# Peptides against a protein of PDB entry 2FGR: the designs that were tried, part 232

Target 1, 331 residues: chain A of PDB entry 2FGR
Amino acid sequence: SSVTLFGIVDTNVAYVNKDAAGDSRYGLGTSGASTSRLGLRGTEDLGGGLKAGFWLEGEIFGDDGNASGFNFKRRSTVSLSGNFGEVRLGRDLVPTSQKLTSYDLFSATGIGPFMGFRNWAAGQGADDNGIRANNLISYYTPNFGGFNAGFGYAFDEKQTIGTADSVGRYIGGYVAYDNGPLSASLGLAQQKTAVGGLATDRDEITLGASYNFGVAKLSGLLQQTKFKRDIGGDIKTNSYMLGASAPVGGVGEVKLQYALYDQKAIDSKAHQITLGYVHNLSKRTALYGNLAFLKNKDASTLGLQAKGVYAGGVQAGESQTGVQVGIRHAF

## One batch from the design tools (peptide; made by RFdiffusion4, then SolubleMPNN)

Design b2_p24_6_s1 (from b2_p24_6, 12 letters changed)
Fold by OpenDDE base, seed 3:
Structure b2_p24_6_s1 (fold): chain B 331 residues (1-331), chain A 24 residues (1-24)
Amino acid sequence: as target 1 above (331 residues)
Amino acid sequence: MTIENPPREYFQGLYEEALKYALS
């Protein structure tokens, strides 16, 4: 049995040229290359190929020292694993997000990531972005000649918002093929939530794929998110991503990623393009820079996620430019 | 078989090299 203390402190100087009022924002931000975190994990060999595990992980906000407090909302699981795979109990990434965000070359953080995993409909549930869930049971298979899968169910525990009575329920999973340089996955999920106090289903389908050519990696995502409302019609978003990364000089990595968010309910598109560079100073420490452009069309109001500086929207049809330069240290 | 959730494969080894306590 062992316990490992681990974490990442990622802090940056960030700038966005427009907020909701059209003004620039700048300052010290967090989690530009990787989400800053503090965690504890461990395993116990129970014999016969069975292992017990625990994982406790919370987000760190280096700019203010976690002024709003610290919690284990990133992951708080106990697990059993063996030849059958792994069963987890507790708050975690839902299986769909755990697998499908792996195709995001910007690690689902900072100003450059794929933003498809989002609350597109002002859903009133705490996790309506489809990333994590409370009260979650998850199961992950072994890898069988490349084929693998994950499944999850989260209990709503009769949580109510307005007239909605099953808020927080999740059911979902993925199937995948991971073999050598190739990865491909299909994910399906449904969450129960509320919009305007009325019961709403958040349905999600995501296809992801990547191929590592050694000299470069290509990655892509196709996603549809649909908030099915009883009144007012569905809120549907089709999201697309294509990215490439390449090692540079043995110590660096350059990344370029494009995403399109087709927001059907408002008949408006947003285009995101991000250039990133990471320079490894050591095994544990890296410098990085991100440059992102977000072009909103028509009624679209999306904003880049410069955490710690500005993560809100912009005025309809406005474009936003963001920059992050920072240090990432892992321990 | 444990399905870990490290940020990247590059950092996976760092967690293994991090401060580790043996409990048994």
Scores: peptide ipSAE 0.006, ipTM 0.369, DockQ to the pose 0.044
Fold by OpenDDE base, seed 4:
Structure b2_p24_6_s1 (fold): chain B 331 residues (1-331), chain A 24 residues (1-24)
Amino acid sequence: as target 1 above (331 residues)
Amino acid sequence: MTIENPPREYFQGLYEEALKYALS
């Protein structure tokens, strides 16, 4: 058996020019290039090609030293794996987010990521962004000539909010083709939640693809999220993303990503464009900078996620500019 | 006996592989 301690400490100086009051915010933030984390993982060979594994991972907040505490909410799984693939028990990324966020060139963190995996409807469930789930059983296939898949089910355990039952139940999965420079995936998921104390289904469909040309990589996402409410009609958002990355001088990487969030319920769009640069000082230490612009139209109030500084919304129809400059260190 | 052609992101791998992924 083996046990590995691992982690990332990513801390930055961040600035956004507008908060909900129209004022600027600045300070020390976290997780600008990669989510800061501390984890333990290990495997045991059980013989016959069967392995047991565990993975415990929590987020680190370097700006305040985890003043609110530490937990393993990022991942807390036990697994069996072999030629059949891998079965996981425990809180984790749901299969759809695990696969489809891989097309986000900003690694689902900082001010530049695709923000489609979101609670668009003020859902009252803890994981209504569709990223992770409690009480999750997941299965991942091996890669068969490029084809692979993942499936998951999370038990609701009769959790209720208001009159809504089955809160937290997740069912979803993806199919993918990963071969050489090409990756493409289709994901489908449904999560039970509540809005205003009433039962609501969060339905999600996501298509992702990327191609690595060697000199550059292109990546894209198409997503529809629909909160199906019994009263008040559906809250639907169509999200689109297109990004490119390229190595620079053997030690750096430049990233450019655009996203559009078409929020149908309020007939409003938001446009996000982010330029990022990572400079590797070593295999484990990097400097980085991100510059993001978020343009809200009409009733849209989206804000950039400058974690540790400001991650709230802005006034309707206002634009926001964000900057992060930081250090990422992996161990 | 190892898992054939597993997706790097999904399986527990060696530290170096995990590190490379984390830095990507």
Scores: peptide ipSAE 0.005, ipTM 0.349, DockQ to the pose 0.043; fails the geometry check
Fold by OpenDDE base, seed 2:
Structure b2_p24_6_s1 (fold): chain B 331 residues (1-331), chain A 24 residues (1-24)
Amino acid sequence: as target 1 above (331 residues)
Amino acid sequence: MTIENPPREYFQGLYEEALKYALS
């Protein structure tokens, strides 16, 4: 058996021009290019092509030294893998988010990522953004000539909020084709949650695709999230993303990504555009900069996620500009 | 987009089969 210690420390100086009060926020933030993390992982060969594995990973907050504590909420799994694929037990990315966020050119972090994986309805479940789940069992197939899939189920363990009695239950999966420059996938998921103490289903469908032309990569996402409520009607959001990335001079990468969030319940849209640049000083160390613009229309109050500085919303119909400049170091 | 619920029984079956295979 082997054990590997690994991590990323990503810290930035960040600025957003508006918070919920209309004031600017600035300071030292975290996870602008990659989520800062500390992890332990290992594998044991059990023979016959079977392997056991463990993975423990928690988020690092370099700006405050993890003042709120450290945990393994990013991933805490034990697994078996082999020719059949991989089965994981424990908290992890749910299969849908694991696969479909891979099309986000900003890697689901910083001020530039696709924000469709979100709690759109003030869901009271801990993971109502559809990204991770507790009590999760996951299965991932091998890649068969490009075709692959993942499935997951999370137990609710009779968790209740108000009158909702199955909070935290997740069922979902994806099918994908990954071959050469092409990647495409379709994901479906449902989570049981509560809104206002009442049982609510969070349904999600996501389609993603990317193509690497060598000189540039194009990526796209189409997503619908629907919180089905017994009272008050459904809260539906259609999210769209289109992005492009290109290598620069062999040492850098430029990224441009646009997203549209059509929030049907409030008949309001938000537009996000982000320009990012990563400059590799080495294989493990990079400088980066992100510039993001978010325009809320009508009743929309979305905010850029400048983690460690400001990740809240803005006033309805307001625009927000964000900047991050930072260092990423992997070990 | 039409959202359809994944078949729970199908997923459960896959898990069970995978576990059986892994533990055999």
Scores: peptide ipSAE 0.000, ipTM 0.281, DockQ to the pose 0.024
Fold by OpenDDE base, seed 5:
Structure b2_p24_6_s1 (fold): chain B 331 residues (1-331), chain A 24 residues (1-24)
Amino acid sequence: as target 1 above (331 residues)
Amino acid sequence: MTIENPPREYFQGLYEEALKYALS
């Protein structure tokens, strides 16, 4: 039995030119290239190809030393794995996000990521962004000639908000084809939540694909999220992403990603474009820079996620520019 | 523990929406 301590410390200087008041924000931020984390993991060989595992991982906020505390909300799983695949019990990425966020060239981190996995409707559930779930059971298949799948169910444990029952229930999964340079996936999920104390279903459909040409990688996402409300109508967002990455000089990587968020409930669009560069100083240490532009149209108020500096929205129809320059260190 | 599965109609609806989205 082995226990591995692992982590990433990613800290940056970040700037956004507008907050909700129209003022600039700047300072020391976290998780610009990778989410800062501290984790413990281990495996036990049980024989016969069966393994037990555990994984405990929490986010690190280097700018304030985790002033709000430390937890294992990133992942807290026990698992069994073998020729049948892997079963996980505990809080984790839900299968849909685990697979479909892999097509985000910014890995759902910093100011450049695909922001489709979001609480678009002021959902009152803890994980209404569709990324993680409590009380989760997940199963991941092996890869069968490229084909693979993942499924998950999270128990609501009779959680209620207002008149809404079953809050926190998740059911979802993906099917994928991963073979050589090609990856493609379809994900479907539903979460039970509440909006304004009323029962709401968060339905999500995501299609992702990527192709590695060697000299460059292309990646794309198509997503629809729909908060189905019994009263007030549905809140639907169609999100689109297209990105490219390429190695530079053997030690660097450049990334360019565009996303469109068509927020149907407010008939408003937001456009995001991000240029990123990572320079590897070693296998474990990198410098990086991100430059992002977010253009909100009409009633859209989206903001770039400069974690630790400013991750809130902006005024309706306002554009935001963000910059991050930082150090990522893995251990 | 009882795992409640969504009704078939739910999945069908999601697939239909996915198809519409993909063709849109």
Scores: peptide ipSAE 0.000, ipTM 0.295, DockQ to the pose 0.016

Design b2_p24_6_s2 (from b2_p24_6, 14 letters changed)
Fold by OpenDDE base, seed 1:
Structure b2_p24_6_s2 (fold): chain B 331 residues (1-331), chain A 24 residues (1-24)
Amino acid sequence: as target 1 above (331 residues)
Amino acid sequence: MTILNPPREIIEALRDEALKYALS
């Protein structure tokens, strides 16, 4: 049996040139390169190739010392694993996000990540960004000649919002091919939620692929999210991402990523481009910098996610520039 | 069908990937 205490403290100085009022924001932010976290995990060998596992993980906010508290909302699972793969019980990344966000070169955090996994429709569910779920059962296959898959189901437990029932129900999964330098995946998910107190299905389809050329890695995502409201028109967003990363001098990594968010319900697009650099001072400590540009067109109001400084929107059609410079330490 | 990555390796890979992701 093993038990491991682990974590990441990632804190930065961040700046965005525009908030919702058109004013700049700056200060100390968190999680610019990796999400700051504290976790416990362990395994027990049960014999015969069977293992039990647990994983408890919560987010750390270094700027305020977790003033709002600490929890295990990142992951709180117990699992069994063996030759059959792994079964997990508990709050976790849903299988679709777990796999498909892996193609995001900015690790789904900071001002540079792919923002497609989002609540595009003011959904009233707690996890309407499609990232995690409560009451989740997940299964992950072994890798069979490159082919692998993950499936998940989250119980709604008869949660209601307004007239909507089954809120929080998730069903989804992915199929993937991971072999050497190539990774490709297709994910499909549906989550029950509410918008304006009315039943809404959040449907998500995501295609991801990456190829490691050794000297550089190319990664891409294609995603459609569709909030199908019981009453009213669908809220559809098509999101596209293309990114490249390359090692620099054996101690660094440079990243460039572009994303397009085509928000069909408001007939508006947003363009995001981010340049990032990570400098490894050690295996556990890194300095990093991110520079991001977000261009909103028409009615789009998206904002860069400078966690701890400003993560709100901007005025319709406004552009935003963001910078993060920080330290990441893993233990 | 040949298993190229045994369950343990998959678990480790998934763990490593999971460490990258934000809560939101």
Scores: peptide ipSAE 0.000, ipTM 0.284, DockQ to the pose 0.042
Fold by OpenDDE base, seed 2:
Structure b2_p24_6_s2 (fold): chain B 331 residues (1-331), chain A 24 residues (1-24)
Amino acid sequence: as target 1 above (331 residues)
Amino acid sequence: MTILNPPREIIEALRDEALKYALS
């Protein structure tokens, strides 16, 4: 088998003008353009078109040198692939997030990403943001004339929180059409979790589409997340995103993305707008800058995710401005 | 814009099928 060591170190200087106390935060942060990571992967040709694979990937926190430890929580999979597609066993992105986050022009990282994949309801499950799952089996089809799909199931292994007895169970999948400049996808997922010690279903539906015009790319997301609680009513959020990106001078990329989070349970909206620029110094090294503005209305307390500096909320109805300037290096 | 709820019945049915084949 071949083994490849790979990674990204992305570190930035970040600033947000408000934390939960209304004070500014600034410092050295991580993962502003891409999530910093260290990984090992490899494949073995088994003959007959069948391949075995492994993938081990953990997040790197360059600001503190992984003071809290290193793990392979980003991905830890073994796989078989061939003409039938790919089957993966192990912790990974769930199929819905893997596909639908691809429409996020900020790659689900930094202060600019679509934040719809979130724990909207103080769910007590480890992965109630709908991004990854433990004990996951995934299947991805080949691309058939543009059409492709992915499916996943995660075992709960009888995890209990309070009276909830199936915490961590995931089932979901997507169907997609990817052909030339066009991509479009529909994703559906359910996770079992607990809120306040009571069984709760996290249901998610996401539509995504993008079109590359060559001179610019447009991308959009429509998502509904619903935490269905037996007591207290459902916690529903409708999230919308529209973004555009364009190459600049052959070495740069500018991105503009808007998102709206309509938090139905608190009858409150949040608006996010982010301007980003990436300047490629090489194929592996880039400078970047992000400028994000988050406007909370009414009871909304969302905060920008300046990882390593401040990723908490703000006071209800407060706006937050964030800046990241950093270096990304891939190896 | 109103987004339809995911078809829970379908998701639950798929879950049940998956569980049917799960090793206990």
Scores: peptide ipSAE 0.000, ipTM 0.364, DockQ to the pose 0.020; fails the geometry check
Fold by OpenDDE base, seed 4:
Structure b2_p24_6_s2 (fold): chain B 331 residues (1-331), chain A 24 residues (1-24)
Amino acid sequence: as target 1 above (331 residues)
Amino acid sequence: MTILNPPREIIEALRDEALKYALS
């Protein structure tokens, strides 16, 4: 068997011009280009094309040295893989987020990512953003002729919140076509949670696609998230994203991404535009800069996610500007 | 027990919302 230590330390100087009080925030933040992480992984060849694997990964916070502690909440899986694909047991990205976030040109982190994978309804479950799940069993097919799929189920283990007794149950999956320059995927998921102590289903559908033209890549997402409540009506958000990236001078990459979040329950929209640049100093080390604009309309209070500096909301109808400049180092 | 809406219906709804936005 093999064991590999790996990680990323990504730390930045970040600024946002408005917090919930209308004041600016600035300081040292983390995970602006990639989520900072420390991990252990390994594989064992069992013969006959069968392999066992493990993966343990936790988030690193370089600004405070993980003052809140370290855990393996990013991923803690054991797996079997072969010609049949891969089966995973343990906390991980749910199949829908694992596949559909791949179309986010900002790698689901920093101030520029698609923010559709969110707890839109003050859900009381630990993973109501639809990104990860505890007690997860996942299966991923091999790629055959471009077609691939993933499926997952997470046990609630009788977790209760208020009158809800199945909190944390997840069922979902995706189908995809990945061939050459084209990628396209459809994901469906349902997660059981609670809102106001009452049982709520978080339904999610996401369509993603990208095409690499060589000189540039285009990527898009369409998503609907619906928190189905027995009392108070559904909380529905339609999220849209369109992005482009291009290599620059063989050592850099420029990215531009737009997202719209149509929050139906409050009849309010938010618009996000982000410009990013990554400069590779080496295979392992990069400098980066992100500039993001978030325009909230009406009752919308969304904030940019400047992790380590400010990731909260803003006042209703306020716009926010964010900047990150940082170093990413992979090992 | 609430189930997901049929994918087609949701996709159509998203399309319609996108069109409304594009035409507004």
Scores: peptide ipSAE 0.007, ipTM 0.380, DockQ to the pose 0.012
Fold by OpenDDE base, seed 3:
Structure b2_p24_6_s2 (fold): chain B 331 residues (1-331), chain A 24 residues (1-24)
Amino acid sequence: as target 1 above (331 residues)
Amino acid sequence: MTILNPPREIIEALRDEALKYALS
């Protein structure tokens, strides 16, 4: 048996040129390259190829020392694993987000990530961004011949909001092919939530692919999210991402990523382009910089996610520029 | 008790993709 203490402290100086009032925001932010975290994990060999595992992980906010408290909302699982794969019980990334966010060259973190995994419809559920779920049972297959898959189900436990009576229920999964330089995945999910106190289904389909050419990597995502409402029509967003990364001088990595968010319900698009650089000082410590530009058109109000500084929206049709420069340390 | 009723489209899509990759 083993127990490992692990974590990341990622803190940055961040700037965005516009908030909801049109004013600039700047200060000390968190999680620009990787989400800051503290975790405990371990395994126990049960014999016969069976292992038990646990994983407890919470987010760290280095700018304020977790003034709002600490929890294990990132992951709190117990698992059994073996030749059959892995079964997990507890709050975790849902299988769809776990796999499909892997194509995001910005690691679903900071001002540059793909923002498709979002609550697009003012959903009233706690996890309406489609990233994690409470009361989750997950299963992950081994990789066989490149093929792998993951499936998950989260119990709603009769949670109600307004007239909605199944809030928090999740069902979803992915299939993938991972072999050598190629990765490709299809993810499908449905989550029960509420909008305006009325039952709403959050449906999500995501395609992802990447290819590593050695000297550079290309990655892409195609996603559709629908909040299906009985009244008022569907709130649909089509999100697209294309990114490239390349090693630099054996000590760094440069990344460029573009995303388009076509918000059908408001007939408005947002364009995001991000340039990032990571400089490895060691295996554990890196310096990084991100430069992001977000252009909202028409009624779009999206904002860059400068966690710890400003993560809100902007005025309709406004553009936002963001910068992060920081240190990431892993232990 | 929660009834497990997975969306048909999810099951079918996953099945089809699984078959595709298993036979490749």
Scores: peptide ipSAE 0.005, ipTM 0.346, DockQ to the pose 0.017

